Peptides against a protein of PDB entry 1MQS. Designs and how they scored, part 18

Target 1, 223 residues: chain A of PDB entry 1MQS
Amino acid sequence: ILKMLFLNKDLNNNDNITTITDDIFNQQEIIWKVLILDIKSTATISSVLRVNDLLKAGITVHSLIKQDRSPLPDVPAIYFVSPTKENIDIIVNDLKSDKYSEFYINFTSSLPRNLLEDLAQQVSITGKSDKIKQVYDQYLDFIVTEPELFSLEISNAYLTLNDPKTTEEEITGLCANIADGLFNTVLTINSIPIIRAAKGGPAEIIAEKLGTKLRDFVINTNS

## One batch from the design tools (peptide; made by RFdiffusion4, then SolubleMPNN)

Design b1_p10_5_s2 (from b1_p10_5, 7 letters changed)
Fold by OpenDDE base, seed 5:
Structure b1_p10_5_s2 (fold): chain B 223 residues (1-223), chain A 10 residues (1-10)
Amino acid sequence: as target 1 above (223 residues)
Amino acid sequence: MKKLELSSMF
């Protein structure tokens, strides 16, 4: 998160920023910028950072992407939002209207290829592609409730997985979503765990999906 | 190496 707030610049080599120390903020040139969030990413940010931390990171204003926001054409913007068509359309509209000077787009999870293509196409049409400075997948689609506890914030997951009325398709879909969330978490922690799951249930499905994602990721990053 | 026990999720 902090790296994102500093425009994904390498925060000096102490990769072990386990604690938000004032030292992190003191070493970086403060660029004043706005932070645009959605409901989900707001929860993510709020779970880890306080408003004062945002301010120290140079965030002057934070707003919801769907809220009416005043133009700040001389101020760079960080978007940290879910990878949805709706959010993309809003970002592009903000771009069209010169709402901000620069656009640093961060998605909470991996942006699907089709949406990336859509974003690229729409941005191209605006003729303002130069204002898009970054597009990142942040893999931060979870909430930290405690230092060693996180939530994927998937409502009724337990009920859905255990309701005999739930279809296999729904179970599989939910398992995929959970696997995506876990994948994001694993990438954020930057530690690939040994995955263990009970056989013959949703846990196995999740484990397989997650395992596949992790393998694919490792292969693609090492190539 | 961390262990992820998915059976505990359910």
Scores: peptide ipSAE 0.062, ipTM 0.711, DockQ to the pose 0.023; fails the geometry check
Fold by OpenDDE base, seed 4:
Structure b1_p10_5_s2 (fold): chain B 223 residues (1-223), chain A 10 residues (1-10)
Amino acid sequence: as target 1 above (223 residues)
Amino acid sequence: MKKLELSSMF
């Protein structure tokens, strides 16, 4: 998150920053910018940062993407939002209206190729592609509840997985969603775990899906 | 090496 707030610049080599210290903020050039969030990303940010931390990171204003936002044409904007068509359309509309000087787009999870293509196409039509400075998948689609605890915020997951009336398709879909969340978490932690799951249930399905995603990621990153 | 154990809290 902090890296994103500092426009994805390499925060000095202490990869092990487990604690937000004032030193992190003092080492970075403060660029004043707007932070645009959605409901989900707001929860993510709020779980780990306070308003004062945002200020220290150079965030002058934070707003919801769906809110009526005043133009700040001389101020760069960080978008940290879910990878949805709706959010893309709003970002593009903000671009069209010159709402901000620069656009740093960060998605909470992987942006599907079709949506990336849509974003690219829409941006190209505006003739303002130069204002799009960054597009990143942040893999931050989880909430940190405690320093060593996170939640994927998947409602009724337990009930869905254990209700005998739940279809195999629903279970598989939910397991995929969980695997995606875990994948994002693993990437954020930047450490590939050994996955262990019990056989014959949702845990196995999740493990397989997650394992596949991680393998694919490693293959693609090493290529 | 970190271990991810998916337990039956499912």
Scores: peptide ipSAE 0.065, ipTM 0.710, DockQ to the pose 0.023; fails the geometry check
Fold by OpenDDE base, seed 2:
Structure b1_p10_5_s2 (fold): chain B 223 residues (1-223), chain A 10 residues (1-10)
Amino acid sequence: as target 1 above (223 residues)
Amino acid sequence: MKKLELSSMF
């Protein structure tokens, strides 16, 4: 999160990015910028940062992407939002209207190829691609409840997985969502774990899906 | 090496 708020600049190797200290904010050049969030990303950021921390990171204004926002054509904007068509359309509309000076786009999870192509196409049509400075997948689709505890904020997951009326398709879908959340968490921690799960049931399905995602990621990053 | 254990709570 902090790296993103500092426009994904390389923080000095000595900066423990995992520790939100006053020293981290004081060592970086503060660029004043707007932070655009959605409901999910708001919860994510709010779980680990306070308003004062955002201010120290140079965030003067933060708003919801779906909220009416006044143009600030001389101010750079950080978008930290879910990878959805709706959010892409809004970002492109903001680009068309010159709402901000520069656009730093960060998705909470991986942007699907079809949406990336859509974004690229729409941006190309605007003729303002030069204003888009960054596009990143941040893999931050979880809530930190305590220093060593996180939540994927998946409602009724336990009930759905244990309801005998739940279809195999629904279970598989939910397991995929859980695996995606765990994948994002693992990437954020930047440490590939050994996965253990009980045989049979949702735990095994999740483990297999997560394992596949991690293997694919490692292969693609090392190539 | 970190361990991720998926508990039977699922």
Scores: peptide ipSAE 0.066, ipTM 0.700, DockQ to the pose 0.023
Fold by OpenDDE base, seed 1:
Structure b1_p10_5_s2 (fold): chain B 223 residues (1-223), chain A 10 residues (1-10)
Amino acid sequence: as target 1 above (223 residues)
Amino acid sequence: MKKLELSSMF
């Protein structure tokens, strides 16, 4: 998150910024920025950062993407939002209206190819592609409740997995969502775990999906 | 190496 707030610049060659120290803030030139969030990303940010931390990172204003926002044409903006068509359309509209000087786009999870193509096409039509400075997948689609505890914030997961009326399709879909969340968490922690699951249930489905994603990721990053 | 035990979550 801090790396994102500093425009994904390498904060002092230590990839392992595990602690928010005042030293991190003192070494960086403060560029004043606007932070645009959605409901989900707001919960993520609020779980790990305080308002004062945002200020130290140069965030003067933070707003929800769906709220009416005043134009600040001389101020750069950081978007940290879910990878949805709705959010993409709003970002493109903000670009068209010159709402901000520069656009730093960060998605909470991996942006699907079809949505990336849609974003690229819409941006191309505006003729303002030069204002988009970066597009990143942040893999931050979870909430940290305690230093060693996180939540994927998937509503009714327990009920859905244990209700005998739940269809196999619904279970498989939920397992995919859980695997995506766990994948994002693993990437953020930067440590590939040994996955263990009970056989014959949702846990096995999740383990297989997660294992596949991790293998694919390792293959693609080492190539 | 960390262990992710999914069987304990359900």
Scores: peptide ipSAE 0.063, ipTM 0.695, DockQ to the pose 0.023

Design b1_p10_5_s3 (from b1_p10_5, 8 letters changed)
Fold by OpenDDE base, seed 2:
Structure b1_p10_5_s3 (fold): chain B 223 residues (1-223), chain A 10 residues (1-10)
Amino acid sequence: as target 1 above (223 residues)
Amino acid sequence: MKKLELKSMY
């Protein structure tokens, strides 16, 4: 998150996370920016940062992507939002209207290819592609509740997975979503876990899906 | 047509 707020610049500090944050906030030239969030990303940011932390990162204003926002044509904007068609359309509209000077787009999770193509197509039509400075997948689709505890914020997950009326397709789909969230969390922590799950049922499905994703990631990263 | 580059951060 902090790296994103500093426009994804390489933070070469091998020091402890706390020391890094203090050094980043105190030593780097602050570029004043606007932070654009959605409901989900707001929860993510709020779980780990306070308003004062945002200010230290150069965030002067933070707002919801769907709310009416005043133009700040001389101010760069960081978008940190879910990878949805709706959010893409809003970003493109903001681009068309020259709402900000520069656009740093960060998606909370992986952007599907079709949406990336849609974004690219719409941006090309505007003729303002030069204002888009960055497009990132951040893999921050979880909430930190405690230093060693996080939530995927999937409503009624337990009920859905244990309701006899739930279809196999629904269970499989939900397990995939959980595995995606866990995968994102693992990438963020930058530590490969040992996966332990009970045999049979949703836990095993999740473990297998997550394991596959992690293996694929390791293979692709080492290639 | 300028190609948009998608980068992944983790």
Scores: peptide ipSAE 0.026, ipTM 0.629, DockQ to the pose 0.625
Fold by OpenDDE base, seed 5:
Structure b1_p10_5_s3 (fold): chain B 223 residues (1-223), chain A 10 residues (1-10)
Amino acid sequence: as target 1 above (223 residues)
Amino acid sequence: MKKLELKSMY
């Protein structure tokens, strides 16, 4: 998150910033920016940062993407939002209207190819692609509830997975979503976990999906 | 036109 707030620049100090210290903020040139969030990313940010931390990171204003926002044409904007068509459309509209000077787009999870293509196409039509400075997948689609505890914020997951009325397709879909969330968490922690799951249920499905994603990631990173 | 590319931090 802090890296994102500093426009994904390498924070010179040891990658093991486990503690938000004033030293992190003091070493970086403060560029004043606006932070645009959705509901989900707001929860993510709020779980780990205080308003004062945002200010120290150069965030002058934070707003919801769907909220009416005043133009600040001379101020760069960081978007940290879910990879959805709706959010993309809003970002593009903000671009069209010159709402901000520069656009640093960060998605909470992987942007699907089709949405990336859509974004690219829409941006191309605006003729303002030069204002888009960054497009990143952040893999931060979870909230931190405690220092060693996180939540994927998937409502009724337990009930859905254990309801006999739930279809196999729904279970499989939910397991995929959970695996995606876990994958994002693993990437953020930057540590390969040992996966243990009970056999014969949703846990196994999740473990297999997660395992596949991790293997694919390792293969692609080492290539 | 600048090509839009998705970058990953990981």
Scores: peptide ipSAE 0.009, ipTM 0.446, DockQ to the pose 0.604
Fold by OpenDDE base, seed 3:
Structure b1_p10_5_s3 (fold): chain B 223 residues (1-223), chain A 10 residues (1-10)
Amino acid sequence: as target 1 above (223 residues)
Amino acid sequence: MKKLELKSMY
């Protein structure tokens, strides 16, 4: 998150920033910028950062993407939002209206190729592609509730997995979403977990999907 | 036209 707030620049300090120290803020040039969030990303940011931390990172104003926002044409903006068609359309509209000087777009999870292509197409039509400085997948689609506890904030997950009326397709889809969330969390922690799951249920499906994703990731990173 | 590049941050 801090790296994102500093426009994804390499923070010279050791890859293992495990602790937010004042030293991190003192070493970086402060660029004043606006932070645009949605409901989900607001919860994510609020779970790990204080308002004072945002200020130290150069965030002057933070707003919800769906709220009416005043134009600040001389101010760069960081978007940290869910990878949805709706959010993409709003970003493009903000671009069309010259709402900000520069656009640093960060998605909370992986942006599907079709949505990336849609974003690219819409941006190309505006003729203002030069204002988009960055597009990142941040893999931060979870909330930290306690130092050793996090939530994927998937509504009705327990009910869906235990309702006899739920279809196999719905269960499999939900298990995939959970595995994606866990994968994102693992990447953020930067540690390979030991996976243990009960046999014969959704837990096993999740474990297998997560295991596959982790193996694929390790293979692709070492190649 | 500058190609929009998606980068993944881990």
Scores: peptide ipSAE 0.026, ipTM 0.629, DockQ to the pose 0.581
Fold by OpenDDE base, seed 1:
Structure b1_p10_5_s3 (fold): chain B 223 residues (1-223), chain A 10 residues (1-10)
Amino acid sequence: as target 1 above (223 residues)
Amino acid sequence: MKKLELKSMY
């Protein structure tokens, strides 16, 4: 998250957020930026950062993407939002209206190819592609509830997985979503887990999907 | 046209 707030530049490895922000604040000219969030990403940011941390990172104002926002044509903007068609359309509209000087776009999870193509097409039509400085997939679709505890914030997950009326397709779909969230969490922690799951249920499906994703990732990173 | 590049970071 801090790396994103500093426009995805390399930060000195220090375990303390306060130390990192203080060091950067003292050593570099602060570039003031606007941070644009959605409901989900707001929860993510709020789980790990305080308002003072945002300020030290050069965030002068933060707003929800769906809120009416005043134009700041001389100020760069960081978007940290879910990879949805709706959010893409809003970003493109902001670009068309010259709402900000520069656009640093970060998605909370992997952006599907079809949405990437849609974004690219819409941006190309505007003729303002030069204002798009960055487009990143950030694997940050979870919240930290405690120092050693996280949540994927999937509503009614337990109920859905244990309701006898739930279809196999719904269960499989939900298990895939959970596996995606866990995958993103594992990457963020940068530690390879040992996966253990009970046999014959959703837990096994999740474990298999997660295992596959991790194996694929390792293969692609080492190639 | 500037090519839009997607980068992954975690």
Scores: peptide ipSAE 0.025, ipTM 0.630, DockQ to the pose 0.576

Design b1_p10_5_s4 (from b1_p10_5, 7 letters changed)
Fold by OpenDDE base, seed 3:
Structure b1_p10_5_s4 (fold): chain B 223 residues (1-223), chain A 10 residues (1-10)
Amino acid sequence: as target 1 above (223 residues)
Amino acid sequence: MKELELKSMF
């Protein structure tokens, strides 16, 4: 998160900011910027940062992406939002309207290829691609509840996985979503997990999906 | 974090 707030510039050699200290903020040139969030990303940010930490990171204004936001054409903007078509359309509309000087786009999780293509196509039509400075997948689609505990904030997950009326498709879909969330968390922690799951249930499905994603990621990163 | 190259898509 802090790296993102500093425009994904290398924070000095300690990539492992485990503690928010004033020293982190004092070493960086403060660029004043706007932070645009959605509901989900707001919860993520709020779980780990205080308003004062945002200010120290140069965030002067934070707003919801769906809210009416005043133009600040001379101010750079950080978007940290879910990878949805709705959010993409809003970002492109903000680009069209010259709402900000520069656009630093960060998705909470991996942007699907079709949405990336849609973003690219829409941006190309605007003729303002030069204003988009960065596009990142952040893999931050979870809430930190305690220093060593996180939540994927998946409503009714336990009920859905254990209700005999739930369809196999719904279970499989939910297991995929859980695996995506766990994948994002693993990438953020930057540690290879040992995966243990009970056999013959949703836990095994999740473990297999997560294992596949991790293998695919390792293959693609080593290529 | 993964940087997405939009420039390659334009």
Scores: peptide ipSAE 0.105, ipTM 0.733, DockQ to the pose 0.087
Fold by OpenDDE base, seed 1:
Structure b1_p10_5_s4 (fold): chain B 223 residues (1-223), chain A 10 residues (1-10)
Amino acid sequence: as target 1 above (223 residues)
Amino acid sequence: MKELELKSMF
């Protein structure tokens, strides 16, 4: 999160920023900017940062992407939002209207290829691609509830996985979503997990999906 | 974190 707020620049301090200290903020040039969030990303940010931390990072205003926002054509904007068609369309509309000077786009999880292509196509049509400075997958699709505890905030997950009326397709779909969230968490923590699951249920499906994603990621990063 | 190269797509 802090790296994103500093426009994904390398923070000169050790790769292990485990604690937000005043020293982190004092070493960076403060660029005043706006932060645009959705409901989900608001919960993510609020779980780990205080309003004062946002101010120290140069965030003067934070707003929901769907709310009416005043144009600030001379101010750069950080978007930190879910990878959805709706959010992409709003970002492109903000670009068309010159709502901000520069656009730093961050998705909470991996942007699907079809949505990336849609974003690229729409931006190309505007003729304002030069205003988009960065696009990132952040892999921050979870909430920190305690220093060593996180939540994926998947509504009714326990009920759905344990209801005898739930279809195999619904279970498999939900297990995929959980595996995606766990994958994002593992990448953020930057540690190799030991995966243990009970056999013959949703836990095994999740473990297999997560294991596959991690293997694929390691293969693609080392190649 | 992964940077997406949109510029190559424009």
Scores: peptide ipSAE 0.107, ipTM 0.741, DockQ to the pose 0.087
Fold by OpenDDE base, seed 2:
Formats: sequence, C-alpha cells, structure tokens
Structure b1_p10_5_s4 (fold): chain B 223 residues (1-223), chain A 10 residues (1-10)
Amino acid sequence: as target 1 above (223 residues)
Amino acid sequence: MKELELKSMF
C-alpha cells in the first residue's frame, strides 16, 4: 500500500517495512495526489491506514470512483480499484475529460487480459496515453483485521461450502475465488507458505488451486 | 506487485 501511495517508487532499503513509522514518511518527497477508490479497495485501505497516514503519504483527497468528483487537472491521481470493466470505463472517461494531470492505475488484483486489451484500446482512442504513468496489479484483495489476521471478505463462504444444495460448480467457483484471495495475500507477505489442507473437501480444492497458482507464479518470475 | 506494460500496447 505505502509503495503504491508513493507512486510505486522504491521506498529506501528497508525491505521489511513491518511497521508504519514516521521515518517512512519523512524520507519521501511529498507529492500531493488524489486517491480514487472503490468500495472494496476502501475497505482494504481503511483496514491498515488512517486518514492521517494518507495525508502523510501526500493524499489530499480520497474519493469513490463512482462518486461525482471535481476536476483537478493539475493534480496527479492514484486509482486503486477492482479490475472491472466498469472501473476501466470510468478511468478512461476521467482521462478523456482531463480530470487529473497524471494517472497512476493500480488494480486490487490481476487485471484479466481481455480487460487489459480493452483499457489499451480505449486509451489509444483518446490520444492521451502519455497521461497514464503507471499500471499495476497490486494483489491487495483482502482486509487486515489484526496484525496476523486477514479476511477475504467473502460473504457466506462457510454456508455455501457446507450447504448440501450447493452445486459442484458453485463450490469449485468459490474455491477458486478463495485461492485467488490467498494467492494475493501470499504475494503481499512475500513468503512461500506451507499449505496444509484436509483431504476430500473444499479445503483440498483450495490448496491445489493455490499451489498451482504459486508454482506458476514462481516459474514465470524466474524465467 | 506487477507492472503492466500498457505502453507497449500503444
């Protein structure tokens, strides 16, 4: 999160920022920015940062992406939003209208290829691609409830996985979503987990999906 | 964190 708020610049050599200290903020040149969020990313940010921490990171205004926002054509904007068609369309509309000076786009999870292609196509049509400074997948699709506890905020997950009326397709789909959330969390923690799961149920499906994603990621990062 | 190379797509 903080790295994103500082425009994905390398925060000096403390690879282990485990604690938000005033020293992190004092070492960075403050560039004043707008932060644009959706409902989900708002929950993520609010779980770990206070308004004062945002101010220290140079965030003057934070707003919901779907909210009516005043143009600030001289101010750079950080988008931190879910990878959806709707959010892409809004970002492109904001670009078309010159709503901000620069666009730093951050997705809460991996942007699907089709949506990346759509974003690229729409941006190309605007002739304003130079205003898009960065596009990142952040892998921050979870909330932190305690220092060692997180939630994927998947409503009724336990009920759905244990209801005899739930279809195998629904279970498999939900297990995939859980595995995606866990994958994002693992990437954020930057540690290789030991995965242990009970055999013969949703836990095994999740473990296998997560294990596959992690292996694929390691292969693609080492290549 | 992964940077997406949109610039190469333009």
Scores: peptide ipSAE 0.089, ipTM 0.721, DockQ to the pose 0.087
Fold by OpenDDE base, seed 4:
Structure b1_p10_5_s4 (fold): chain B 223 residues (1-223), chain A 10 residues (1-10)
Amino acid sequence: as target 1 above (223 residues)
Amino acid sequence: MKELELKSMF
């Protein structure tokens, strides 16, 4: 998160910023910028950072992407939003209207290829692609409840997985969502774990899906 | 090496 707020610049040589210290803020040139969030990413940011931390990171204001936001054509903007068609359309509209000087786009999870192509196509039509400085998948689709505890905020996950009335399709779908969340978490921690799961249940399904995602990621990153 | 244990609470 902090790296994103500092425009994904290499923060100090210690890749392991585990603690928000004043030292992190003192070493960086403060660039004043706007932070645009959605409901989901607001929960993520709020779980880790306080308003004062945002200010120290150079965030002048933060707003919801769906809110009517005043143009600040001389101010760079950080978008940290879910990878949805709706959010893409809003970002492109903001680009068309010159709402901000620069656009640093960060998706909470991996942007699907079809949406990336849509974004690229819409941006190309605007003729303002030079204003888009970054497009990142941040893999931050979770909330941190405690320093060593996170939640995927999947409502009724336990009930759904344990209700005998739940269909196999519903279970499989939910397991996929959980695997996606865990994938994002693993990438954020920047350490690939050995996955252990009991056989014959949702845990195995999740483990297999997660394992596949991680393998694919490693192959694509080392390629 | 970090381990991730997935537990289904039945």
Scores: peptide ipSAE 0.088, ipTM 0.753, DockQ to the pose 0.022

Design b1_p10_6_s1 (from b1_p10_6, 4 letters changed)
Fold by OpenDDE base, seed 2:
Parts: sequence; C-alpha cells; structure tokens
Structure b1_p10_6_s1 (fold): chain B 223 residues (1-223), chain A 10 residues (1-10)
Amino acid sequence: as target 1 above (223 residues)
Amino acid sequence: ITDLTDELKS
C-alpha cells in the first residue's frame, strides 16, 4: 500500500533501522495525489493507516469511486479498487472526462483477463491511454479484521500445509507467499516486528523467510 | 502484485 501511495516507486532510505519506518512517510518532496477507493479498500486503508499517514504520503483527498467527484485535471489520481466491470467503467469515464491529470490504477485483487481486455478496449477507444501511467493488480494480500489482527485469506492454507499429499515444493511455495503477504503488511503498517513462531513446522519456515525479507529490505534501503 | 501497464497499452 505504501508503495502504491508513492506511485509504485522504490522507497529508499539511508537511515538506520530505527528511523526507516518513519522515513517511509517523511519525504522531502511531496507529490500531491487523489486517492480513489471503494468500500473494501477503504476498510483496509482505514485499518492500517492513519489519516496523517495519508497526508505524509501526499494524499490531498480521498474519496469513494462511486461518489460524484469533482474534476481535478491537474492532479494525479491513484485508484485502489476492486477489479469489477463497474469500477472499470467508472475509471474509463473519469479518463474520458479528463477528471485527473494521470491515472495510477491498482486493483485490490487479480484482474480477470476478460476485464483486462475490456479495460484495454475502452481505453483504446478514448485515445487517452497516455494518461494511464500504471495498472497493477493483486495489491491487497491481507485483510485487517482488527487493529492488531489480520488475515492473508489464503484459501485452504491450513489444509494444504497439513495434507500429506502436498509436496515440499508446494509447501515452500505457500510459505513464501505467506511471507510475502506478511512482509507487505509490515511495510503497510510501517512497523518492524519481532517475529515469533512455533518451531518445527511451517510457521518456522515462514518466520525465517519473513525475517530474511525484512533484513534484506533494511540492508538494501540503508545501503 | 502484477504490472499490467504494458499489456493494457499493447
């Protein structure tokens, strides 16, 4: 989410680990943007970010995609919405009306091929594809249920990890996916955790992978 | 996360 708010650019920080989290939102130059959400993504954003965090990320205003939004033709827009036909049509309509200067589209989950083709076709017809700077999907890899509790909502994770027919490769892959989700969550929450996991099982594998990702991130950002 | 930008514009 943080990466999205910074137009999916790499976030570099040369400070130590104690300041790295703060510096994610502390930018010397702020590009002001509009954030367009739906009900689902609003819940997610509200659960993991503070209002002040949005401001620090350069979000001047945020609104629901279905709301009647005023044109801001000189302001870039970040869409963070579900990959639905309805949302696609609204985005295209916003594009047609030159509602914003640039369009950064981030779908919360996987965009089906048929909808991608539909979006592409509609955008092509407008002749304004140059205003679309980014299109990402699968951005929401976790659901926050409580301020300090969340789920990655990986289908049948428990069953897969405990099925004797599951291969080591499948387990490793699943653990990697879980670790990725947790890593993204950490970045979104803007806090480096102390990792605790049960020993001798998948949780340990996940913890190790997550730890490595976090360490690598800190090293890379501080170098 | 998948970048679909190029595919959209192709």
Scores: peptide ipSAE 0.396, ipTM 0.928, DockQ to the pose 0.418
Fold by OpenDDE base, seed 4:
Structure b1_p10_6_s1 (fold): chain B 223 residues (1-223), chain A 10 residues (1-10)
Amino acid sequence: as target 1 above (223 residues)
Amino acid sequence: ITDLTDELKS
């Protein structure tokens, strides 16, 4: 999240959020930005950062994407929102209206290819692609509720996994999505976990998928 | 995290 707030610059310090923000604030001129969130990302931000942390990161204004927002054509904007058609349309409308000077788009989870293509097409039509400085996805598809507990906030995951009417394909798909979320979490935390899961159920499937992803990543990174 | 910036502009 801090990386996002600092326009995805490399943060080399493993220190506390406060220390990082203070160090950056002291070393570099603060760039004031607008932070645009949705309901899900608001929860994520709130779980990790305090209001003062946002200010220290140069967030002058934060608002919901669906809210009416005043134009700030000279201010860069950070979008941290779910990868939905609705949000994409709003972003494009904001782009069309020159609502902000620059657009840093960070999707909370993976952006489907069809939506990426849609975004690309709409942006192309505007002729203002130069204002889009960054587009990231899979940023934080999890919410940290406690230091040792987080949630992927997948709707009806438990119900889907435990519904006898759910097909194996649906279960497998959901497990893959969960594993992806966990994988992203691991990468974000930068720590390889010991995976423990109950045997004979979806948890095992998820664990196996996650394990494979992690192993592949480690191998590829060390190679 | 995946950087899609170039892909979007291509």
Scores: peptide ipSAE 0.390, ipTM 0.926, DockQ to the pose 0.649
Fold by OpenDDE base, seed 3:
Structure b1_p10_6_s1 (fold): chain B 223 residues (1-223), chain A 10 residues (1-10)
Amino acid sequence: as target 1 above (223 residues)
Amino acid sequence: ITDLTDELKS
């Protein structure tokens, strides 16, 4: 999330969110930006970042995508929203109206091919594709439901892990995917957790995989 | 995370 707020620049810091924002604030000229959110992304941002963190990242104004927003033609905008037809249409309308100077689009989940094609077609018609600087998707691999509870939203995970017909290879693959999602979550909050899992099942496999990923990450970032 | 910038502009 912090990378997104800094226009997806590489952040080579293993410190917590506060330390990272402080270091960037002190070392670089802040580019002031508008942050456009939806209900889902608002919940995520609110769970991970404080108001002071947003300010230090150069976010002066944040609003919901469906709200009426004043034109700021000289200010770049970061969109962090769900990949829906409705949101795409709003972004295109904002582009047509020169609502902002530059558009950095980050979709919270995977953008379907049909929606990508729709977005591309609409943008091409406007003749203002040069204002779109970045388009990313799959930024979040999890959904925050509560301050201390989140879901990776993997379809049929419970059924797959508990079905006696599921192969060991399928279980291993699913556990790897879950570990990847958890790893991304850890990186998002920028804090190394203490991992606790039940012994003798998939949870232990996932915990081991996650532990390995975290250890490898620490080694690679310190080299 | 997937970068779709080039694909959008193609």
Scores: peptide ipSAE 0.406, ipTM 0.929, DockQ to the pose 0.469; fails the geometry check
Fold by OpenDDE base, seed 1:
Structure b1_p10_6_s1 (fold): chain B 223 residues (1-223), chain A 10 residues (1-10)
Amino acid sequence: as target 1 above (223 residues)
Amino acid sequence: ITDLTDELKS
C-alpha cells in the first residue's frame, strides 16, 4: 500500500511505515496527490494506515470514486479501486474530462482480460493514454475487518477445497494463491507470524508454502 | 502485483 502511495517506487521494506515515510519526506519534495477509493479499499486503507501516514505520503485529499469530485487538472491522482466495469467507466470519464494531470491506477484484485481490453479500448478512443502513467492489479489480496480477523475473500475457496472432485493440481494452485495472499498480508502488517494450520489437509500445504515464501524473503532482504 | 501499463498502451 505504501508503495502505491509513492507511485510504486521501490521502498525499503525493512523499515516500518513511520521510518519509510520520514525518510522519503526528508529526502525529496513531497508530491501532492489525490487518492480515489471505493468502499472496499477504504476499509483497507483505514485499517492499515493512519491519517498522518497519508499526509506524509503526499495525499492531500481522498474521496470515493462514486462521489462527485472537484477537478484538479494540475494534480496527479492515485486510483485504488476494485476492477469492475463501473469503476473503469468512471476512470475513463475522469480521463476524458481532464479531471487530473496524471492517472495512477491500482486495482485491488486481478483485472480480468475482458475488462483490460475494455479499458484499453476506451482509453485509446480518448487519445489521452499519455496521462495514464501506471496500471497495476492484485494490490489487495486481503481485507482487514478487525485487528485479529482478516479474509482473503477468494471466491469459492471453501467449495473447491472440500469438493472431492477437485484435482490435486487445482488444490495446489488454489493453495499457492492463498499463500500469496497471506504473504502479502504479512508484508503489509510488517510482522512475521507464527503459522498454525490443521494437519493433513490444504491448510498444511498453505502453511508450508507460506513458510517457504517468508524464509526466502528474509534471506533476500538480509543479503 | 502485476504491472499492466505497457499492455494497456499497446
Scores: peptide ipSAE 0.397, ipTM 0.928, DockQ to the pose 0.486; fails the geometry check

